# Peptides against a protein of PDB entry 2AKA, part 61

Target 1, 299 residues: chain A of PDB entry 2AKA
Amino acid sequence: MEDLIPLVNRLQDAFSAIGQNADLDLPQIAVVGGQSAGKSSVLENFVGRDFLPRGSGIVTRRPLVLQLVNSTTEYAEFLHCKGKKFTDFEEVRLEIEAETDRVTGTNKGISPVPINLRVYSPHVLNLTLVDLPGMTKVPVGDQPPDIEFQIRDMLMQFVTKENCLILAVSPANSDLANSDALKIAKEVDPQGQRTIGVITKLDLMDEGTDARDVLENKLLPLRRGYIGVVNRSQKDIDGKKDITAALAAERKFFLSHPSYRHLADRMGTPYLQKVLNQQLTNHIRDTLPGLRNKLQSQL

## One batch from the design tools (peptide; made by RFdiffusion4, then SolubleMPNN)

Design b2_p14_5_s2 (from b2_p14_5, 4 letters changed)
Fold by OpenDDE base, seed 5:
Structure b2_p14_5_s2 (fold): chain B 299 residues (1-299), chain A 14 residues (1-14)
Amino acid sequence: as target 1 above (299 residues)
Amino acid sequence: STIEELEELIKELE
């Protein structure tokens, strides 16, 4: 048996090729959060490359199945253009944009049809995430007035599945009690069994405030807990600040912060990646027997 | 075929 995550990746690819059945419940991690919550930055930090679309409003407009695969080489592949290896991650970004626009048009509409992107890298752990559109209340451009509900409906297609883990991304500089990510997670996972909390923008909190209680799992407890991260600022992104440097700064932030120093070894993007790899692997292992039976019954 | 691939993958899950 190969590694469990790559095995499930092959299943995902195969099901995508034949049209994924709505009844199929593959073990996966869905990434949810409000617009500008920092979801894309977290994913880019895993890869160590800028490769996701940028902009205001709804950036992710199709589900992005991001399959990270540890490899000796670094390149990306799309399921929709098999055989093409991307080594320039700017081209990866452009391909995501082009493929999104091909389906949704230029009106910034959304589509439930996933984009499947596999990234091979020596800098990643095996990890598959489904990046979902950011929750929003305000339509932009030519978006339909009910775009908020369209996004929510799309998210619900993923997060309601029993084998779906939820990576709930919330910014610390907003009221966490009103986090869109945590609200939707609580709606579909009231016992907090499937939800992993990510707290971004810890560096943007007002002086004298901190998210210690949240990160210690004391305020809004999740069985799988919370992990804080510090992403690049928009200025840093626009200035093409190196992700490696940003990760070093993140580490320094946690180590030097009086409220977070004691948690520093259980915070940050590298730790998050490790936890997600472990959580997904274990989750796959636990769900495989049921998945096998279900798949056999559908063939 | 994709179906055959799925069948093989299912076997690998055993």
Scores: peptide ipSAE 0.167, ipTM 0.830, DockQ to the pose 0.117
Fold by OpenDDE base, seed 4:
Structure b2_p14_5_s2 (fold): chain B 299 residues (1-299), chain A 14 residues (1-14)
Amino acid sequence: as target 1 above (299 residues)
Amino acid sequence: STIEELEELIKELE
């Protein structure tokens, strides 16, 4: 039997080719968070490459189905340009931007039509994530005044699905009780059954404060818990700090921090990737019987 | 065809 994640990837590709039926509920992980919450950095840290669009305002404007596949080789492929292998991840970034603009235009609008990107790498575990536009309240450029609601409506199309797990990304240097990610997650998952919390920017918290209570799942309990990560700073990104070096610094951060050292083995990007791989695999296994029946009834 | 591929995938799920 094939690995479950690659099997679902093939299903995703097939459905994308024919137009995804609104009634299809594939087991998946949707990534949600406010603008500047650190979502892109988390995803890039999984790959170990800079490949996502960056900038002010809304960066992700279409859903990005990111399929990570463990492989001996390193390259990326888009479903919309089959057969083209990208080895330069800057070109991957440019292709995402170009493909986004092709559909949405230059007005920084959004589209619910996903971009399907597969990344082969020896540095990744098999993992599929759906990166969604960052929640925002302020229109930029010539975006419509209701862009906030358009984004929310798009997110709801994914996160309301029963088989959708939610990776809620929240920055620690903001009031976590007011986290956009946790708010939307609680709206659609009030019992916290489908939500995995990611806490970013732990290194940017005010002196004398920490997120220990959140990370220990004591403040806002989620069944699937919380994982803290430390991403590269904007200065580090601009300085072209290597992601591998950043991951080492992240490990050092947790080990050396008085509030987090006891949690260090259950924190950080590598642990997050492992947990997501395991949770997605188990989730697929649990949902496969129902998925099979549904697919058989629709074809 | 994509439909045939889907049918094959469904069979793999059995």
Scores: peptide ipSAE 0.133, ipTM 0.815, DockQ to the pose 0.116
Fold by OpenDDE base, seed 3:
Order: structure tokens, then sequence, then C-alpha cells
Structure b2_p14_5_s2 (fold): chain B 299 residues (1-299), chain A 14 residues (1-14)
């Protein structure tokens, strides 16, 4: 059995279709982080396309099951509109927004009902991630005053599952001790067995400061370690800076930085994608026997 | 049926 990620994707699709997402502990990676931590940028960098909703406040308002599939062609498909192939990733963004609004309304509310998006591309490794709403403490617009807790409860539905790996996204230009991502990860994974740390915004740290101790896994140790990335700035995104150029700049950043040069081969978006592919594959392999037994007992 | 599809997927896990 070589294609474990695609196999789990089919299981995810089947369970999503029957509305029983909560009943099965599928091996998966949940992406968690505060608002503006850089989660969406990391995912877009994997695909090499701008396709996720952008804006102020809570942008991701439903779980997005993002299934990346290596293919000779480039297109996207949604589970909720089978048979429609999207080749324009702007249309993908619009569909996410429309499908989100269809369920949540226009009040910027949240829903625990996932959107399932599969992206075929020659530029991706097989990888499935569940993008979750960004943690926030401040309601925006007509959001309910308890939106923080609603988001937290939604995240907990995923990250409390034993077979869920946690991609904890934290910005380097903020106090890591106060990272919402690492805090929730520590709550549900106190031994750091399921958590992968991603440190964004390394290029935005104050002069004379660095995240070397974090990236070397010395400050807040995780069994699976930390990977630093440099995303496009908001200015670069607004200016439609090419993601390929951004990835080259990221590589240059790590190689040229005195505090990170020695880590450069274990940093950056391409390395992160590779690590996640490997870890997810191994995790699926380890969990499949138990999953099979559980499924057989329920049918 | 969805159940039949799930059964097939389970067989692929073997």
Amino acid sequence: as target 1 above (299 residues)
Amino acid sequence: STIEELEELIKELE
C-alpha cells in the first residue's frame, strides 16, 4: 500500500458525504493558529496559487479539508460540486466564499461543517491539511460576542482526536509563550507527540532578535520539532508577487541570516511540505490497523 | 450506496 494519503482522502470524502465527520478519528493534520499568524499563506505557498479568502477578521469560517494531489494537470475540485473542474484559482477562492456564506450567512459566523477541496498539481506533494478558523479574542462586525469560544470549541473537535496531528502556526514577531497555537496544542498534546511547530514572520523580527532557540527546539520542545518559513508580506500579496519568487526569497533569507544559516536546509516552505508529506504518510501507516478494525466494527 | 462504498474502502485498507 503506497498511496496512503489518497486512500485516506477517499475515506474523508465518504464520511463528509454522510455527515459523520465527528464519529471517525481519521489520520489528519489540523492547522491551528491565531488570526494573521500566516496559516493561509503557508497553504497557498504549497499550491503556488492565491486561492484562499482574504480580508480582515476571521477569514476561514469553516474547516477547509485541503487535499493536495500530485498530478500532471493543475485543477481543483470541490466535494459539494462534483464534476466541476476549476482551473482558475480565483474561481476557487470565490467558491469557498460562496459556499461559506451559503451555510453561515453574511454575518461572518462560523460553521463546523467542512468544505472539502482537492487540488491537483504537478507542483505539490500528496498532502492533506484541515485549515481551521483563526483564533481571535475580538468579535468583528455582527459576530456573536462568544465567537472566541465558538472557534475554540470547533478547533477542539479536531485537535482532541488521537489520530490528529497538529500544525501549530505561530508568528516569530510575537511572544511565542503567548502563542494561541502552541497553547491549544499543549492543552491537548501535553507531551508534544502530535504537534509540528511552524514559525512564520521570521523576516519581521526586531533587529538584534532571532528565533534560533525556538527553531533549534530548545525553548518549547516538540517531538516533531519546528520549521521556520517566510511568507509573502501583505504588500507582496497585494502587489501579486509571484509565489515562486517568494520561495526563492525565503531560501535566500535563511541562507543569508547569521542565526539561521546552519538550519537553512531544514527550513522553508518546500522543506515543510516534504516533512508534512512524510509525517502524514507514516502517521497513516501507523493508524490504519486500528482504523480498519474500528470501521469494520461499525459496519 | 455510501455504505457499499465504505465497505470497499475498508477492503482496500487490508
Scores: peptide ipSAE 0.176, ipTM 0.830, DockQ to the pose 0.115
Fold by OpenDDE base, seed 1:
Structure b2_p14_5_s2 (fold): chain B 299 residues (1-299), chain A 14 residues (1-14)
Amino acid sequence: as target 1 above (299 residues)
Amino acid sequence: STIEELEELIKELE
């Protein structure tokens, strides 16, 4: 049985090549969250490499279609430069930055035109995610004063699609009721059918507080539930803490925390990867017949 | 062509 995720990846690439990606309701997972919610860290933890742009303010300025493919080899390739294999993930980061700047210019503006990045690795499960710009209320640099709305409009192009699952990334050390990710998800998915909650920064919560009720799906119920993760701290990132070591620390965190120990087997980055792989696969299986029929009728 | 490739991929969805 052919893996469905790679099949959809090929479809996605083909549609991107003809410039119709935004018009197609392909089964996909869009990643949404506020600035500094930990989206980039979650994605990097999947790959086990530092490869996404970093900085203050808005970092992701174009949609990044991240196609993770389990392989015996480790390398990355971009759709915009086929044939070039990247084995240095710093070069991957630089290419993302360069390609972003090429389209957006120097004003740190945003563009709805996706960057398509495929990462082959023995350390990943097959998984495709669309990383979207972080929601922000504060323009930076030469950004237009309405940048918040531009970002929201861009996100809406993805998350309003019926076949789009939403990975809503929210930090635990902020009021969940004010989560930008959950707010936008609820706007387009009021019944919580397409939304997967990711709770980051559980290790940064105030002493005596926890996100147990959230993680147990009792506070703001989502059909697909919540998964807590612990990313590297900024100190860890600056200190170049190994992602593998961070994943071990994450496991230890959940196992040792009184409020989360009972959930530990359903928490953490590795579990999140498995869940996303399974959910995406099932979602593709459910949606492809309808998509096929639609596409055939248009040919 | 990209269209031909797409058509082939759609056939694989059967």
Scores: peptide ipSAE 0.175, ipTM 0.831, DockQ to the pose 0.152

Design b2_p14_5_s3 (from b2_p14_5, 4 letters changed)
Fold by OpenDDE base, seed 3:
Structure b2_p14_5_s3 (fold): chain B 299 residues (1-299), chain A 14 residues (1-14)
Amino acid sequence: as target 1 above (299 residues)
Amino acid sequence: SEIEEIEELIKELE
């Protein structure tokens, strides 16, 4: 079995089609983080395209199963509209928004029903991530007052699964002890066996402060460690700064920073993508025997 | 059927 991630992708699609999303513990990576933690930027940096909804408040309102597939061509496909190939990633963004609104309405509510998006690209490694709604404390617009708990309950449906890895995204310019991502990860993975830490906004830390202790896995140890990344600023996003240029700037940041220079080869978006590909592949391999047995018993 | 497809995929896990 050489292509384990694509195999699991096919399983995900098949189970999504029959509505059994909640009953199957498929090996996967769930992305968790507070609002504005930088989750969307990390995912877009993997693809090298702007394609995720943007805005104030809760942007991701349905789970997005993002299946990255290395290919000679670049296009996207949705499970809910098979046969339609998207080559304009702005249209991908619009489709996500439209499909979200179709289910949730225009009240900025949430739904646990996933959107399955597959992106073929020569610039990606095979990788599947489940992007989850950002944790928030304050409802916006006409959101229900208990939206925080609705989001939490939705996240728990994924992160409590034994075969779910957790990509915990935390901003460095906030107190990491109060990280929503790390808190929820610690709750469901107290031994830190399933959690991968991502530290964003390292470039926005106050002068004289750094996240070295965190990145060296000394402050809040995770078995799978931490990877720091530098995303585009909001100004850069609004200005449509090229992601390739942003990735080069990220590399330069780590190489030139006195506190991170020694870690530079184990930091940044490209390294993160590589690590996630490897960890997911290995995780699938480890879980396949049990998964096969479980599936056979249920059929 | 989708069930048949799932069964085929399970066989590929062997």
Scores: peptide ipSAE 0.269, ipTM 0.871, DockQ to the pose 0.152
Fold by OpenDDE base, seed 2:
Structure b2_p14_5_s3 (fold): chain B 299 residues (1-299), chain A 14 residues (1-14)
Amino acid sequence: as target 1 above (299 residues)
Amino acid sequence: SEIEEIEELIKELE
């Protein structure tokens, strides 16, 4: 039997090709969070490349199905342009922007039509994530006044599915009780069975405060727990700080912090990648019997 | 065809 994640990727691609992806409850991880919560940085840290659109306001405006595949080579492929291999990740970013604009136009609107991106790399574990638009309450540019609800409705199309795991990304330097990610997760997963918490911006917390109780799963408990990460600052991103160096700094942060040192081996981006790979694999295994029966009944 | 591929993949899930 081949690896389960690549197998589901092939199913996902095949169903996307025939336009049947909208009604499928495939095992997947949806990434949710407020704007500027650090979602894009987490995904880029997995790849070790800058390849996602950046800017103010809503950056992700279409669902991005990001399929990470461990490989001896490094390149990216889009489902919408089969056969074209991207080795320059700046070109990957530009293609995401161009493909987004092709569908949404220039008004910074959103579309529920996914972009399917596969990244082959020796630096990744097999992992599929669906990056979703960041939740916002403030329309920008020519966005409609109800853009908040359009985004929420789009997210609900994914996170309400029973086989969808939720990667809820929340910044530590904001009140966690007001986290958009945890609010939407609680709405669709009230018992916290499908939600994995990611806490970003731990390095930006007020002096004398920490997120220890959250990371220890004692404040707002999730069955699948919380993982803290430290992303590059916007200044570091603009300055093109190396992601490898940032990951080393993240490790140092957890090891040296009095409140987090005892958790250091269960924190950070590399650990998050491992956990997500394992959780997705196990989730696929658990859902396969039901998925097979459902798929057979639909053919 | 894509449909045939899906059918094959479903068999691999058995």
Scores: peptide ipSAE 0.271, ipTM 0.876, DockQ to the pose 0.153
Fold by OpenDDE base, seed 4:
Structure b2_p14_5_s3 (fold): chain B 299 residues (1-299), chain A 14 residues (1-14)
Amino acid sequence: as target 1 above (299 residues)
Amino acid sequence: SEIEEIEELIKELE
C-alpha cells in the first residue's frame, strides 16, 4: 500500500520537470493555515528536524512539495539540484530560502512555482504534503499591497483541485470560527469531504477553556475529522528543544489533560502522520483510475 | 526523457 505514495512522487517530479506544476490534479495533501498557525512546526515535527524558513511575516513564499520517504538513512534532496544530498537540515533551510529568493527576488514576493524537497528518514512515514504560504492580512516589508490576494490565489490553485486533500491547520487559542484555514477549506470543500482539521496550540488555551467539542468533531464537523497537536513553543524552538522530547511532552499533555485524555490515542503528531499516510494512500488508490485516464489523454 | 518517464509511470498505473 505504501508504494502508491512513491509512485505519485515520481509523477510529481516528472511533471515538475516539464513545468506542469499544479496543472495536473494529482492526489495530494495541501497544507493551509494562517500565519503563525503552527503549520511549519507540524511539518518539522514529522521530520524531527528544524528545516523550514522562520521569521516575521510570510515565511513560505513558494509551494513546498515535501515528500517524506521512510528510509534507513537520513538526508534531503531537492529536485532543482539533483544528486546533492543534504544531511544538515540547516542547509536545507538555507537552500529553501535561497531558492525562494532566486525566483521571487528580495522583496519577499511569492511564486506559484513549487520547490520539490524529498526527505529520507527512518523517523517518517511515506507522506507527501504541499506546504503553501500562510494566509496573511497585512503586507510586511516590501511585499506588494495585494499580497493577501496573491497568496489566496496561489492557494486556490491547489485546494480547488478535486483530488487535493486539505490539511487545515488552525490554532486553538484563536477563534476557530474565524480560522483562515477552515474558512478557505469551507469555501472549496463545503461538504467537508476533503478537509482534515489540525488544531494546534492546545496548550496555549485560556484556563477553563478547551477544544474538546472541536476535536470530537461536534462543532465544525469534517468527514475526515480533527487531530489535535502540541507544537514546541517559540521559546522551545529558540532554545533548540529537541523535537523528540517535544513529542513526548505532547503525549503527556493529552494524557494528563482532563478534557483530552479520552482522545489521547487519536491525538498528537505521530497519530497525525499515520492518519495522513493512510488517508493519502487510500486517496491515491481511489483516484488512480481517473488519473490514469487523464494522463493517457494528455500525452 | 521526462516524457518517457511519465509514459513509464502511466504503465505502472495500469
Scores: peptide ipSAE 0.251, ipTM 0.862, DockQ to the pose 0.153
Fold by OpenDDE base, seed 1:
Structure b2_p14_5_s3 (fold): chain B 299 residues (1-299), chain A 14 residues (1-14)
Amino acid sequence: as target 1 above (299 residues)
Amino acid sequence: SEIEEIEELIKELE
């Protein structure tokens, strides 16, 4: 039996080629979060490589359809440059930046046109995520004054779709009640049926404070629950700390923390990958019959 | 064509 995620990936690629992007309600996971919430770090931790644009302000300026495929080989390829295999993930980062700039220009504007990136790796589970621009309230550079609303409108094109799961990334060191990610998720998914909460920066919380109630799904309950992760610090990133080492440190963090040790087996990046793989697979299985019927009626 | 590919993929969903 063919894996369902790769099958949907091929559908995504085919529809992208004909210019149908956000209009198609394909089963997918959209990643949402405020700027600096840790979205990029979560995605890079899945791959085990630094490959996403970095910087201050809005880094992701186009949707990035990130297709992770378990493979014996490690390389990346873009839909916009088929046949080119990237083995240097720094070049992957540069290509994302170049392709973004090609469409948005030099004003650091945004575009709703996705970049499709497939990463083959022995270190990943089959998983497709749509990385979306980080929500911001402050325009930078030559960005339009309404950039906040442009980003929100872009996100809404994805998260309003019924077959879209929402990976809401929120930092623990900020008031969760003010989480941009959870706010937008609640707007489009008021019953919390499609939203998976990711809590980052648990290691940056003040002494005597923890996110136990959140992680136990007691504060702002989501049907699909919350998963805590610990990303590399900016210092670690600047110091080029190995992601594998960071994942080990993450495991140690949860195991050693009095408030989280009982949850440790249901926390961390590896567990998040497993959960997302399973949830996406099941979601595809549930949605494909309806999607097939819809597509057949349109062809 | 991409449309033909989509049609083929839809068949695989059956």
Scores: peptide ipSAE 0.266, ipTM 0.869, DockQ to the pose 0.153

Design b2_p14_5_s4 (from b2_p14_5, 4 letters changed)
Fold by OpenDDE base, seed 1:
Structure b2_p14_5_s4 (fold): chain B 299 residues (1-299), chain A 14 residues (1-14)
Amino acid sequence: as target 1 above (299 residues)
Amino acid sequence: SEIEQLLELIEELE
């Protein structure tokens, strides 16, 4: 069967070439969440590599179009430097930082201009995500005092689009009612038709509490449901814990937890990858006719 | 054009 996700990749690349003001609503998944919600960890878990910028405050400062492509080889490519293959994912991280700084300057500002990164790997499913800056309320460094609203405005450019699915990343160890991700998703998708909930930090919940009701889609129902994941702790990251080992620990967590064991087959990073691949594929299929018509009208 | 090429690809997949 023909995979439709590579088609979207080509569309995204072409869209970038023709400019940001092109009237195209591409089928895509935008990743939203507050700072420290675990977005970067989720994405890195998909690849099995550490390759995203890390640090305090706003780390992602430009949209990152992350195109995962299943391949026999493992390397990364940027649209802004075609022909250069990155096999060291540390260099990928450095390139993201450099390219971000090139556009935003030294004030830790943000830019709506995407970075397009394609990762080829035998360990990934075909999947394209748009990683967006983490929502924050506190400016850092030389950031403007209205940085919160600048980020929100940037996110809205993506999530308001009808063909945009929303991967809302929320930490379980915080009140879900205060989730920045779910709040913005509810604003633009009040019926919960385009939103996929990801619940992180399930392992960091207070003893005696759980997110079972959320994960069972009973508290804040989304049509596309919720998927719980367990990311590496900061200690694990600092200690260079292998992502593969972390994924095994995640599986063990769900299987052994009294509140989650019955959901274990529908939880975890590998399952999330599968669901997102399927959701995106189906979404592309459903939106292609409309996209074709729009493209034809531009000839 | 790139748009034309993409249209052709889309049409082939439909």
Scores: peptide ipSAE 0.283, ipTM 0.871, DockQ to the pose 0.114
Fold by OpenDDE base, seed 5:
Formats: sequence, C-alpha cells, structure tokens
Structure b2_p14_5_s4 (fold): chain B 299 residues (1-299), chain A 14 residues (1-14)
Amino acid sequence: as target 1 above (299 residues)
Amino acid sequence: SEIEQLLELIEELE
C-alpha cells in the first residue's frame, strides 16, 4: 500500500501547478510561531542539515512547503526547478534565498506564493510541513509598516482551513500565555483539535523555572498535546555545530533534567518527527473522503 | 482532466 503522505505530496504539487484553490483544503501541517521561536531550527533538525535561510528579523518570507520523504538516497528537489537534484544543502539554502528574492525583491517583503521543496533522505520520516513567516511586530528593511498584519493574513490563509493542522512553536523562555503561536492557534482552533504545541528553548529557562505543566498539557491543554525540544543555540548554528550532536545533547537534556526526566521518552526532535508523521498520516486518512467529495464536485 | 487524475489516485488508495 502506498504511503498517504507521498500521495498528498503529489496532490499538493499538482494543485500548486494549477494555483491555490481557496476551496481546496489539503491535509497539511502549518508551522506557526513568532520570529526567533525556533521554527527553522526544528525543521533543520528533522532533515539533519542546515538548509534554511538565516538572519535577523523575518527569515522565512514565503511559505515553504517542506516535503520530507524517507529514501535510500539523500537529495533535495524544488518544484520551480524540476529535474535538478541538490545534494549540497548549502545550495538548497541559496536556492531558497534566491527564489525568495526573485519574487519579493531585496526589500525583505513577503509573498504568499509557496516554495515547494522536497527532501529525500534516509534520516527522515515521511512528513510534509508548511513553514510560514514568523509573526513579528517590527518591520525591517524596506518592509511596509503593516508587515505584521500581512504576515497574519498570510498565516490565516493556511490555519483557518479545516484540514490544516497547526504546529504552534513557542519558546519556553518567554511567557507562554502570550505566545503568538498559541494565540493564533486558539483563535482559529478554539477547541484545540488541530494544534500541536512545540516548546523550544527549554534549555534557556531561568534556573528554578520549568515548563513541566505546559509539557504535561495541564496549563493550556491541547488535544494533541505538547512536545518539548532543544535546538542548537545561535552560537552553535554559527559555529556549524553538528545537528546529530545537538540531538544527542537534546536527549541528554531531557534525561538529566529533574522536571523533564519522566517525560523524556515523549520529548525531543526525533519523537516530534514521529508524532507528526503519525498525526499527518491519520489526518490524511480522515480527510481524504472529504477531499474526494470536494474534487468530485468540481468536475 | 487533472482533477479526474487526482480523483483516480485518491480512489486507488482508499
């Protein structure tokens, strides 16, 4: 039996070629969070490669449809340059930047037009995520003063869809009650049915504080729960610290932390990847009949 | 049509 996630990838590619149909809700996971919340780091940790643009302010300026496909080989492909296989992930990063700049210009503007990137790797589970621009209040460069609202409007195009799961990424070293990710998730998913919480920067919390209550789903309960992760620091990223080493450190962090040890097997990037794979697979299964009906109605 | 092809693909997997 063919995997459901690759099927949706094919559907997604096909629909992208036709143009975004507002009436079509493909099962997908949208990644939301404030700037510097750690979204890009989470995605890179899934791949085990540095491949996303870096910088201050708004880094992701177009939706990035990231299709992870488990394969015996490792390479990336873009929908906008079919036939080209990228094996150097630095080139992948450069292509994302170039393609982003091609559409948005150099003014750091945003565009709702997605970039479709497929990564084949033996180190990934099948998983499709839509990385969205980070929510911000401060325009940078030549961005319009209403950039915050432009970003929000863009996010809403995804997260309001019934078949969209929401990966809400929040840093633990900030007030989680005021998390931009959780706020937008609550707005469009008030019952917490479609939202998966990711808590980053657990290693940066003040001594004597922890996010145990959040991770145990006791503070702001989500049906799909919360998963804590520890990403590389900016220093580690700049120093090109190996992601594999970082993942090992993450595991050690949870195992050795008095507040998180009991949760360690249900925390960390590898577990998050597994959960997302399972959640997406199940979600696809549940939504395919409805999708079929919608497509049939368009004949 | 492309829609028909997509439908066929979905139906094959259901």
Scores: peptide ipSAE 0.273, ipTM 0.869, DockQ to the pose 0.153
Fold by OpenDDE base, seed 3:
Structure b2_p14_5_s4 (fold): chain B 299 residues (1-299), chain A 14 residues (1-14)
Amino acid sequence: as target 1 above (299 residues)
Amino acid sequence: SEIEQLLELIEELE
């Protein structure tokens, strides 16, 4: 069943080569969330490496098609520089930044043109995600005053597609009713059929509060439910805390927390990876016949 | 055509 994800990878590569002129609705998972919601940390936890740009304001400024492939070796490849294998993930980060700047310039503008990154690793499940720019309300630096709406429009190009699943990343230490991720998901998926909720920063909630009702799918119900995760703190990231150690701490957090102990086996980054792998595989299986028929009808 | 190429890719990988 996992062989279906590599198929989507090849389709995504082909689509990228053709450009935006192709009317193709690929089965995919788009990652949405506000700035500082923890999206980058979730993705890095999947890979077990630090490789995404960091900084103030909008960090992700182009869609990043992240293709994780289980392999005996560990390296990364970009579609825009075929044949070059990256084994240093710091170089991967630098390439993302350089390729972003090449298209957008140095004004921290955005572009809808995706970057395609494939990561081979023995530590990943087959999984493809499209990381989208974080939603923001305040422009920084040389960003245009309407940057919020530019980002929104870019996100809508992905999340409005019928075959797009939505990974909505929301921090627990903020009011979930005001979650940018859940708001946009509700707008395009009012029945909650395509949305998977991820709740970050559970370890940063005020004493005496918890997100149990959300994680139990009782507050804002989604068909595909919610998965809580605990990412590294900014201090841990700056200190280059090992992701393996962070994953162990995450497991300990859920097991030891009185409000989450009963959910612990359905929480955490490893479980999230498994769920996403399974859901994406099933989604591809369900949508592939329709995609084939659509292409045939366009001949 | 580009559409034919995409279709062939799907058929080959199924």
Scores: peptide ipSAE 0.266, ipTM 0.861, DockQ to the pose 0.161
Fold by OpenDDE base, seed 4:
Structure b2_p14_5_s4 (fold): chain B 299 residues (1-299), chain A 14 residues (1-14)
Amino acid sequence: as target 1 above (299 residues)
Amino acid sequence: SEIEQLLELIEELE
């Protein structure tokens, strides 16, 4: 069967051109997580490049439809500037920031209008994710006092859709029972049917503690399970540590950790990428007939 | 229509 993810990419592009006035429930994966949960690092690890906005407060302020396409070449394209190929991922980051500011202004506000970014790379599997603003509790700068609720409302527009899978990113070095990502996921997916758990910052847990029970799907069971990852530290990021080297370190972490060694083959960023590719593909296959029928009924 | 265009995309893989 032909690759289904590129089809969804075309559907997403077409949907974006039409605007959100179309009542469509596209099969997709929405990425949710609290501020500083490691969400951006997970996405950057997929690409192998630093390209997402960084800074204080919320950095993602518009939904980012990130379409990863396996290719022999490496470059990025934005739907809002077709024909321009970005080979410098710093320029990609700057374009995201500029495009965000163009719509939201300079007050660090948010907009529900997606940015569509396609990344061609030999280092990625075909995978499409919708990166959503990080959940926050405290307004920063000149953000409106209700920014928390604005973000939540935006997230709900995506995660309430039946065909939306939820990639819930939670840091292990915080109380997972109070994870913003898992909370919102449970709110809209109480039976844990659409949620994939990602546990970050496993390397930052207190000595003598581990997230084994969570990763083994024993503490807060999700049908689609949990995958642990180890991202670059802020020091590593600042020091321009190569993502490829970080991925090797991640593998070593799981293999050498007494609590995670037995899970090592089902952990880490590369495994996560594979799982997401497979799950998205299967999800598309399962949902396309319904989507077709829905569209036909709207004619 | 926009809907027809979307349907055409889906039909390409059916």
Scores: peptide ipSAE 0.275, ipTM 0.866, DockQ to the pose 0.155

